# Peptides against a protein of PDB entry 4KTY: the designs that were tried, part 135

Target 1, 266 residues: chain A of PDB entry 4KTY
Amino acid sequence: YVLNDIGVIFYGEVNDIKTRSWSYGQFEDGILDTCLYVMDRAQMDLSGRGNPIKVSRVGSAMVNAKDDEGVLVGSWDNIYAYGVPPSAWTGSVDILLEYRSSENPVRYGQCWVFAGVFNTFLRCLGIPARIVTNYFSAHDNDANLQMDIFLEEDGNVNSKLTKDSVWNYHCWNEAWMTRPDLPVGFGGWQAVDSTPQENSDGMYRCGPASVQAIKHGHVCFQFDAPFVFAEVNSDLIYITAKKDGTHVVENVDATHIGKLIVTKQI

## One batch from the design tools (peptide; made by RFdiffusion4, then SolubleMPNN)

Design b2_p20_8_s4 (from b2_p20_8, 10 letters changed)
Fold by OpenDDE base, seed 1:
Structure b2_p20_8_s4 (fold): chain B 266 residues (1-266), chain A 20 residues (1-20)
Amino acid sequence: as target 1 above (266 residues)
Amino acid sequence: SASSVTLSDEYFKELLEKLK
């Protein structure tokens, strides 16, 4: 989880699981220096750099370019003008070295690119980390732990009212650490995500969220547990928006979101 | 492709039909 400098990332569809190699390169020349530079750019106090809770949270913010001129610019429009298509990257090294050299965000990334770079960052700093792929990953943007699908009376989806979304797959990271700030038993693997999805207390970041806490339905613990919980366990709620403005629950599917979660066992 | 995508409206419509 720390020493491996090459890995496999799962992607694709739940019925057609695919893998791609990713070179983390945490031992390559200049990579550790770049990770330290990232923390410098974040203006992270030296006293916090030994705390994996703080480091992973800062990393989740800084691996994306939003808010703080971090490492990667995300793009999902299949155009990718003025940069490198996300699929062209084969590892973290080129991205991190470009960031260090240019001192500007690197274009472009999607979830597996963010996760790959973030994995390098964590491992460079001595934090055991792995990439997790969640198939049918929900994006709850109104913090109700549901995937609300609004329907017209004719049964078609009302895209205007439907603000939540579901990724065919999404990648994030799990980092191993103790959580003295949480009750006993909620240390270990912590979900952290650098893909810019939701604002967390002022910036686009996510985690660390206790995997154990989430598995036991505890979403009240810092950080961002409700969001991570929703990614893997949201019910699909089909809601008919009536012409009179009332909402009627048409159907509920509790089996679709988070149907498969895959991580490499190392 | 390797790109992650948001599931379409049509996907959910078809899924709902299967639930009925």
Scores: peptide ipSAE 0.594, ipTM 0.942, DockQ to the pose 0.574
Fold by OpenDDE base, seed 2:
Structure b2_p20_8_s4 (fold): chain B 266 residues (1-266), chain A 20 residues (1-20)
Amino acid sequence: as target 1 above (266 residues)
Amino acid sequence: SASSVTLSDEYFKELLEKLK
């Protein structure tokens, strides 16, 4: 989880799982320096740089370019005219070195690119980390722990009312650390996500959220446990918005979100 | 494609129909 500099990332569809190689390169020349530079750009206090909780949270913010001119600019529109298509990246090294050299966000990334770079960042700083792929990954926009799908009376989805979304797959990271800020038993793997999805207390960041806490439904534990919980365990709630303004629950599907979560066991 | 995508409106409509 720390020493491996090449990994495998799962993606694709739940019924057609695909893998891609990713070179983390945490030991390559200039990478550690770049990771330190990232923390410098984040204006992270030196006293906090030894705390994996703070480091991972800062990393989740800084690996994406939003808010703070971080490492990667995300793009999902299949138009990548001003940079490198996300699929063209084969590892973290080129991205991080470009960031260090240019001192500007690198274009472009999607979830596996964010996760790959973040994994390098964590491992480079001595934090055990792995990439997790969640198929049918929900994006809860209003923090109600549900995937609310609003329907017109004719059964079509009302996109105006439907603020939540579901990714066919999504990648994030798990980082190993103690959590003295949480009750006993909630250390270990912590979910952290650098893909910009939701604002967390003023910044696009996510985690660290205790995996054990998530598994046991303790969404009150910092950080961003409700969001991570929703990614893997949201019910699909089909709601018909009637003309009179009332909402009627048509159906509930508790089996679809987070149908498969995979990670390489190293 | 390696790209991640959000599931379409049609996807959920079809899914709902299967639940009925």
Scores: peptide ipSAE 0.588, ipTM 0.940, DockQ to the pose 0.572
Fold by OpenDDE base, seed 3:
Structure b2_p20_8_s4 (fold): chain B 266 residues (1-266), chain A 20 residues (1-20)
Amino acid sequence: as target 1 above (266 residues)
Amino acid sequence: SASSVTLSDEYFKELLEKLK
């Protein structure tokens, strides 16, 4: 999880799982320096740099460009002018070195690119890390742990009312660390995500969230456990918005979100 | 395509129909 500099990332559809190789290159020249530079840009104090909890949280913020001119600019509109299409990247090295050289965010990334770069960052700093792919990954925008799908009376989706969304797949990272700030048993793998999805206490970041805690439904533990929980376990709530302003739950699907979670076996 | 995409309105409509 630290020494392997080439990995496999799962993507595609749940019924057509695909894999792509990704070169992490954590041992390549300039990469460690760039990771340190990233922490410098984040103005991270030296004392915190030895704490994987703080490092992973800062990394989740800094690998995306939002808020702090971090590493990667995301784009999902299939228009990638002024940069490199996300699918063209084959590893983290070129991205990180470009960031270090230009001192400006690199264009462009999507979830697997964010996860790839973040994986390099974590491994480079001695934190065991892996990439996880979640198929049917929910994005809960209102922190109610549900995927609310609002319907018109005719059965069509009301896009204006429907603020939550679901990715066909989403990649994030799991980082291995102890969690002395949590009760016993919630150390180990921690979910961290650098893809800019939701604001967390002032900036776009996510985690570390205890995987064990999430698996057992404990969403009260820092950081961002409710959001990560929702990504993998949200119920699809179909709500009919009546013309009179009332909302009626039409149906509930508790089996769709997080249908499959995959990571490379090492 | 490797791109991640947000599931469409049509997707959920069809999914709901299957639930009925």
Scores: peptide ipSAE 0.591, ipTM 0.942, DockQ to the pose 0.569
Fold by OpenDDE base, seed 5:
Structure b2_p20_8_s4 (fold): chain B 266 residues (1-266), chain A 20 residues (1-20)
Amino acid sequence: as target 1 above (266 residues)
Amino acid sequence: SASSVTLSDEYFKELLEKLK
């Protein structure tokens, strides 16, 4: 997981799974220096740089440009003016070297680009890491662990009331580390995500969240376990918003979100 | 397309109809 410098990222639809090659290049010239530069920009003290919990959390914040002028600017508008379309990137090296050279956020990325760059960052710093693709990935916006779909009385979706959303697919990372800050048994793979989705205690970042904790429903464990849990396990709740202001649950689908989660084993 | 997208309102409407 640390030594592989070329990988495969899964994307597309659950019934039309696609793959793309991604060059991590964690051993390329200038990449380690750039990773150190990223931590410098985050004003991370030297003592914290040896702690994979702190490093992965800082990385999740700094790989995106939000809040701190980090590495990548996300864009999903299919225009991509003033930068490179996300699909044009083939690896992390060009992005990281551009960031180091310009000292400005690089445009543009989407989830697999964020995950690719973040994977390089983690591996470069000696943290075993892999990319995970989740099909039908929920974005819980109000932290209730549900995907609430509000409907008009006529059955149409009320987009104004519906704050939650679902990605056709989403990519994030898992990093291997011990978690002395958690009870025994919750070390190992930790979910971390650099795609800017939700604010976590003042910054657009996510994780590390114990995969074991998520699997067993322990959403109280730091960091951001409720959000990650919701991404893979939210129920779709169809709610009819009546004219009198009352809400009626019309249907519940517990099988749609996180229908398929894929990761490369090597 | 490689782009990730949020599922549309129409998608959920159709999905709900299948559940009924």
Scores: peptide ipSAE 0.587, ipTM 0.940, DockQ to the pose 0.573

## One batch from the design tools (peptide; made by RFdiffusion4, then SolubleMPNN)

Design b2_p21_1_s1 (from b2_p21_1, 10 letters changed)
Fold by OpenDDE base, seed 5:
Structure b2_p21_1_s1 (fold): chain B 266 residues (1-266), chain A 21 residues (1-21)
Amino acid sequence: as target 1 above (266 residues)
Amino acid sequence: MEQHELSDEFFQKLLEELKAK
């Protein structure tokens, strides 16, 4: 994983899976220096830079521009007037070098761009990493591990009350590391996500969350396990909002969120 | 293809399919 400088990222729809090439370029000139610069901007102590837990968590924060003037500005409104459309990027190198040169966030990214740049960052620093694509990826914004879809009494979806959302697909990263801070067996692949989705203890970051812990429902383990769990395992809960303010669960669908999770094995 | 949130119409359709089962 660390040695591969070109990858494939899955995207599209679950019934129409697509792939795009992405050049990580972790060995290109200036990239390592840029990764060090990113950690410098994060004011990361030298002692922490040898700890993949700290490095991956800092990386998840710094690859997005929120909070800390990190690398990438996200945009999902199909208006990219003041930068590069997310689909125009083909690799991490140009983004990272632009960031290093300008010392300002680069516009624009979406999940695969964040994941691509983050993958370069991790691999450049010697952390085995891969990109994961989750189709029907839930965004639980109230930390209840559900995708709540509110309905009017007539059965129609109430978009105003529905605050949770589902991405057609979402990309994040898995980083390989030991987790001495967790019980035995929860090392290995750790989910980390640099796409700014939720605030985690004061800033937009996510992970590392033990993949094994998530698979076994251990959402109490740091970091951000509940959020990652919800991304891949939330039930769709259809809730009728009654006129009197009461909520009634009308339907539950456990079959769509995280319907397909794809990653390159080698 | 850009990443996007699924629409209300999508979930409405999904609900109808669920009810039909």
Scores: peptide ipSAE 0.577, ipTM 0.932, DockQ to the pose 0.836
Fold by OpenDDE base, seed 3:
Structure b2_p21_1_s1 (fold): chain B 266 residues (1-266), chain A 21 residues (1-21)
Amino acid sequence: as target 1 above (266 residues)
Amino acid sequence: MEQHELSDEFFQKLLEELKAK
């Protein structure tokens, strides 16, 4: 979880699981320096740099470019004219070294690129980390812990009415640490996500959220447990938006979100 | 394969399948 510099990332669809190789390169020249530089850019106090809770949270913010001119700019619209297409990256090293050299965000990433770079960051700083892929990953945008799918009165889905979304797949990281700030039993793997999805107390970041807490439905614990819980456990709620402005729940599907969660067993 | 949001068509299909159960 720390020593491996090459990994496998799962992607694709639940019925067509695919893998891609990713070079983390945490031991390559300049990578540790770049990770330290990232924390410097975050203006992270020296006292916090030894705390994996703080480091992972800062990392989740800084691996994305939003808010703080962090490492990677995301793009999901198939327009990559001003950078490298996400699929062209094969590892973290080139991205991190480009960031260090240019001192500007690197274009472009999607979830596995963010997760790959974040994995390098965590491992480089001695935090055991792995990448997790969630198929049918919900993006709860209104913090109601469900995926609302709105229908017209004729029964047709209309995403223009929907604020939430579901990714075909989504990759994030799990980092191993103790959680003295949480009750006993909620240490171990913590979900952290650098893909810019939601604002968390002023910045696009996510975690660390206790995997054990989430598995047991404890969403009251810091950080961002409700969001991570929703990613893996949201019900699909089909709601008819009536012309009179009323909403009627027509159907509920609890079988799709988080249908498969995969991580490499190292 | 690029990461993408699931389409209206996808959910429409799921809904129809759900109704058929």
Scores: peptide ipSAE 0.551, ipTM 0.924, DockQ to the pose 0.827
Fold by OpenDDE base, seed 4:
Structure b2_p21_1_s1 (fold): chain B 266 residues (1-266), chain A 21 residues (1-21)
Amino acid sequence: as target 1 above (266 residues)
Amino acid sequence: MEQHELSDEFFQKLLEELKAK
């Protein structure tokens, strides 16, 4: 595999695909030390630091600030008064060095920032990693493997009736590793995500989820395969919420979620 | 461009398109 210190991240919309450069800087001074520091902050046992499964899972938790005072604070409300706007970042180095220096979470990130920093973390630790962008990325909040869109009786969409949502785009990472904890054939690329979206067994983290397993519908395998599966494969279910509390499925659309998944080949 | 959740208006339009088919 090739370790590049500069990458391209896809973003925008499916009809207007855009790219941004990102400097991973995994070889820059202090970055490896910071990655080790991150694992120290996570109180990760030394014995586990050689296991890419554990490392990637810890990384997915620690790159976000939730639960554990990790690296990045996310913000999606366009209010960045107490930090740096997500779009202002051009690479991982400044973020990681700030974290190491301040020992406090860095503000602010969105998916590509999380993915960028996480990519650096993984690569620093010798784990092959890449960033994946999913357009129309579903956030299944109730773990039913579908994207519920609720309608009022008048036919109007009301997103307040569900916690499910769809990102215009979302970036996460794929990390290359063997999965001895899974059946043969489900090693290789593993989806991992440091953007805080869902609680996974007590922490905002995601993965590693076997890409091969997900592709074959094996969502029962650890970790967080159902969530990742839903991100790329959920059907849009339009449901009328009646006043009497009953739900009626009005329409189903299986064509929009995960409409385009893009990654730069390593 | 920042990522954002798709709006109710987006899905409303999409739904209308589905109904029209």
Scores: peptide ipSAE 0.612, ipTM 0.937, DockQ to the pose 0.810
Fold by OpenDDE base, seed 2:
Structure b2_p21_1_s1 (fold): chain B 266 residues (1-266), chain A 21 residues (1-21)
Amino acid sequence: as target 1 above (266 residues)
Amino acid sequence: MEQHELSDEFFQKLLEELKAK
């Protein structure tokens, strides 16, 4: 197995796929030490640091700044006055070294930045990892495995009632590991995500979720399988919210979420 | 291109297309 120092991340639109290079720099000076520091900041026991399940889950929490003053602060409002715009980053090294030096979260990231840094973290610690891009990536906020779009009685989208959202694209990671905590056959690639989207058992983290489990609809398997499943396979449910408080399903679209999932072939 | 959430207008258009089928 060869761990590349430079990768390609897919982004853009489904009909206009774009790529960007990302320098992971897992072998650069200070990067391993920084990854160890990240685990130290997480107060991770030494006994767990050899377990890729625990490491990847901790990494998914610590690469984002939420809860634990982790590595990256996300920003999606196009206001980056107190840091670096997400698009200005070209690799993980500067981010990780800044974090190590300042001991404060680095500003700012979006999904590919989180995924890039997380990929470095995983690879640095000997966990095979890759970045996955999902176009039309759903964000299910109420864990019902649907993308609920609420409508007014006049048929217009009600943005106030609509709490779920869909990203034009979203990047996360897949990490290769055995899953002795799951039934046979659900090892291999595990989805892990450091972009702070949802709270998972008290922290903004995601995974590891078995890709095989997700593929076969086994959303009961730890960790965060329902959320990952919803990202790639939610139906768009158009619901009319009546004045009397009743909800009526008007339309269902099963064709848009997860329309394209792309990853670099190993 | 930065990551962003799809707009209400996007889903409105999509709904209209769906209804037209």
Scores: peptide ipSAE 0.570, ipTM 0.930, DockQ to the pose 0.859

Design b2_p21_1_s2 (from b2_p21_1, 10 letters changed)
Fold by OpenDDE base, seed 3:
Structure b2_p21_1_s2 (fold): chain B 266 residues (1-266), chain A 21 residues (1-21)
Amino acid sequence: as target 1 above (266 residues)
Amino acid sequence: TPQHKLSDEFFEKLLKELKAK
């Protein structure tokens, strides 16, 4: 994982899976220096830079521009007037070098761009990493581990009440590390995500969350396990908001969220 | 190729299908 400088990222729809190449370029000139610069910008203590738990968490914060003038600005409104459209990027190198030279966030990214750059960052620093794509990826924003869909009495979605959302697909990273801060068995692959989605203890960051813990329903472990769990395992809860203000659960669908999770093994 | 949120119409359709079962 650390040695591969070119990868494949899965995207698209669950019934129309697509792949795109991505050049990580972790060995190209200036890239390692840029990764170190990112940690400098984060004001990360030198003592923590050898700890993959701390490094991956800092990376998840710094690859996005929110809070800390990190690497990438996200955009999902199809308006990219002041930068490069997310689809135009082919690798991490140009993004990281632009960040280093300009010392300003680079525009623009979406999930696979964030994941690509974050993958380079992790690999540069000797952390085995891969990109994971989750189709029907839930965004739970109230930490109840559900995708709550509020309906009017006529069956239409009430967009005002519905705060949770679902991505057609979402990409994040898994980083390999030991977790001495967790019980035995919860080391190995850790989910980390640099796409700015939710605030985690004051910053837009996510992880590391134990993949093994999540797979077994253990959401009590740091970091951000409930959020990652919800991304892959939320039930769709259809709730009718009645005129009298009462809420009634009409239907539950446990078959759609996290329908397919794909990662390259080689 | 862009990432996007699923639409309200998507869930409305899905619910209709679910109710039909």
Scores: peptide ipSAE 0.619, ipTM 0.942, DockQ to the pose 0.838
Fold by OpenDDE base, seed 5:
Structure b2_p21_1_s2 (fold): chain B 266 residues (1-266), chain A 21 residues (1-21)
Amino acid sequence: as target 1 above (266 residues)
Amino acid sequence: TPQHKLSDEFFEKLLKELKAK
């Protein structure tokens, strides 16, 4: 998980799983220097740079451009006129070296690009890391651990009331580390995500969240466990919003969110 | 291919299927 410089990322649809190669290039010239530069831009204290908890959290913030002029600008509108389309990237090296040379955010990325660059960052700094793809990945933005789908009385979705969303697929990272800040047994793989989705204590970052904690429903553990839990385990809650302002839960579907989670084994 | 958010129509269809069960 540290030494491999080429990987495979899963994407597409749950019923049409696709793979793409990704060159991490963590040992290529200038990449380590760029990772150090990223931490410098984050104004990370030297004392924290040896702590994988702090490093992974800073990385999750800095791999995206939001808040801090980090590495990648996300775009999901299919308009990439001022940069490189996300699908054109084949690895992390060009992105990181461009960031280092220009000292400006690189355009553009989507989840697998963020995950690819973040994977390079983690591995370059000696943190075992892998990319995880979640099909039907929920985005809970009101922290209720549900995917609330509001319906009109006719059964159509009310897009104005429906704030939560679901990605057909989403990629993030898992990083291996001890968690002395958590109870015994919650070390190991930690979910971290550099794709800008939600604000976490003042900036767009996510994790590290203990995979074991999430698996066992311990969403109270730092960091961002409720959000990651919701990505993989939210129920679809269909709520009819009546004209009189009342809300009625019409249906609950627990079978779709996080239907398939895939990661490459070494 | 790019990732995308599932459409309203997707959930409407899914709900119909759920109700049919």
Scores: peptide ipSAE 0.629, ipTM 0.944, DockQ to the pose 0.844
Fold by OpenDDE base, seed 2:
Structure b2_p21_1_s2 (fold): chain B 266 residues (1-266), chain A 21 residues (1-21)
Amino acid sequence: as target 1 above (266 residues)
Amino acid sequence: TPQHKLSDEFFEKLLKELKAK
């Protein structure tokens, strides 16, 4: 998980799973220096740089450009006129070296690009890491652990009221570390995500969230366990917004979110 | 290839299927 410099990322649809190669290049010239530079830009103190909890959390913030002029600018509007389309990237090296050279965020990324660069960052710093793909990945933006779908009385989705969303697929990272800050048994793989989705204590970052905690529903454990839990376990809640302003739950579907979660082993 | 948010139509269809069960 540290020594592999090339990997496979899963994407596409749950019924049409696709794979793409990604060159992490953690051993390429200038990459380690760039990872150190990223931590410098984050103004991370030296004492924290040996702590994988702090490093992974800082990395989750800094791999995205939001808040701190980090590495990658996300774009999901299919307009990439001022940079490189996300699909054109084949690895982390060019992105990281461009960031180091220009000292400006690199355009553009989507989830697998963020995950790829973040994976390089983690591995470069000696943190075992892998990429995870979640199909039907929920984006809960009000921290209620539900995917709330608001409907008009005619049964059509009310897009104005519906703030939550679901990705066809989403990629994030798992990093291996001990969690002395959590109860025994919640070390090991930790979910971390550099794709800018939600604000976490003032910054667009996510994790580390204990995978074991998520699996057992311990959403109270730091960091960002509720968000990660919602990505994989949210129920679809269909709510009819009545003309009188009342909301009625019409249906609940617990079978679609997190329908398939895949990661490369070894 | 790019990731995208599921459409309103997707959920509308899904709801219809759910109601049919």
Scores: peptide ipSAE 0.631, ipTM 0.945, DockQ to the pose 0.832
Fold by OpenDDE base, seed 4:
Structure b2_p21_1_s2 (fold): chain B 266 residues (1-266), chain A 21 residues (1-21)
Amino acid sequence: as target 1 above (266 residues)
Amino acid sequence: TPQHKLSDEFFEKLLKELKAK
């Protein structure tokens, strides 16, 4: 007796937390086949398909369409004319089946859609997984573990001076696995993210990053630990860009990024 | 609601609040 779980995904604002139901459907007809197809499209070696480290990393790449014509095309500009608005999806099944049928990326997703589909992928392949929502989720684009906020001399913020940004919320996944490639104690939950945010060694992918390692400040461990760390723990650095080209740190705020991280129990 | 980047105005406000402390 096996049941498909309907998950809950947290989203919205930190002061207005919302929940969305999501049907993972990992046991629905065709879903496992689609997950295998995804790995086939990734040209993943059969020998690696039993390794959750490799599988989750490949999944993080393939659930997004970038680089490899993976499952989902992201859209954050409110232009969904050539597909389905991200908010219209209620589960992973339709997305995955469409991908399998069309053999083309499905439009469109945002973080929770990516996370939902990725969660299905992981669970379908026997990897325990959950979705994590981080409010005030930093996107550190230059890997300095800071969220740089540039100010003009008049005190106004000029976001054009940096590629750093902060999501009101961001969803990614945690996958449970051993990490024999890491020191003892850094197995367990691993952050993995299929939302295309940063290039990681040639592909838009993220993780697996040891949650325990990150919690202990070990950002040197593979994969993408600095990025994940920055998502949850970047300081807001307010920098005045002077006319002479110099930068002056005006203020630092260590209290906002990762203000709230929410996940359901498995 | 869709995911979105926090605006410049948001950080300006936040900075003002920070400076007020």
Scores: peptide ipSAE 0.625, ipTM 0.944, DockQ to the pose 0.823

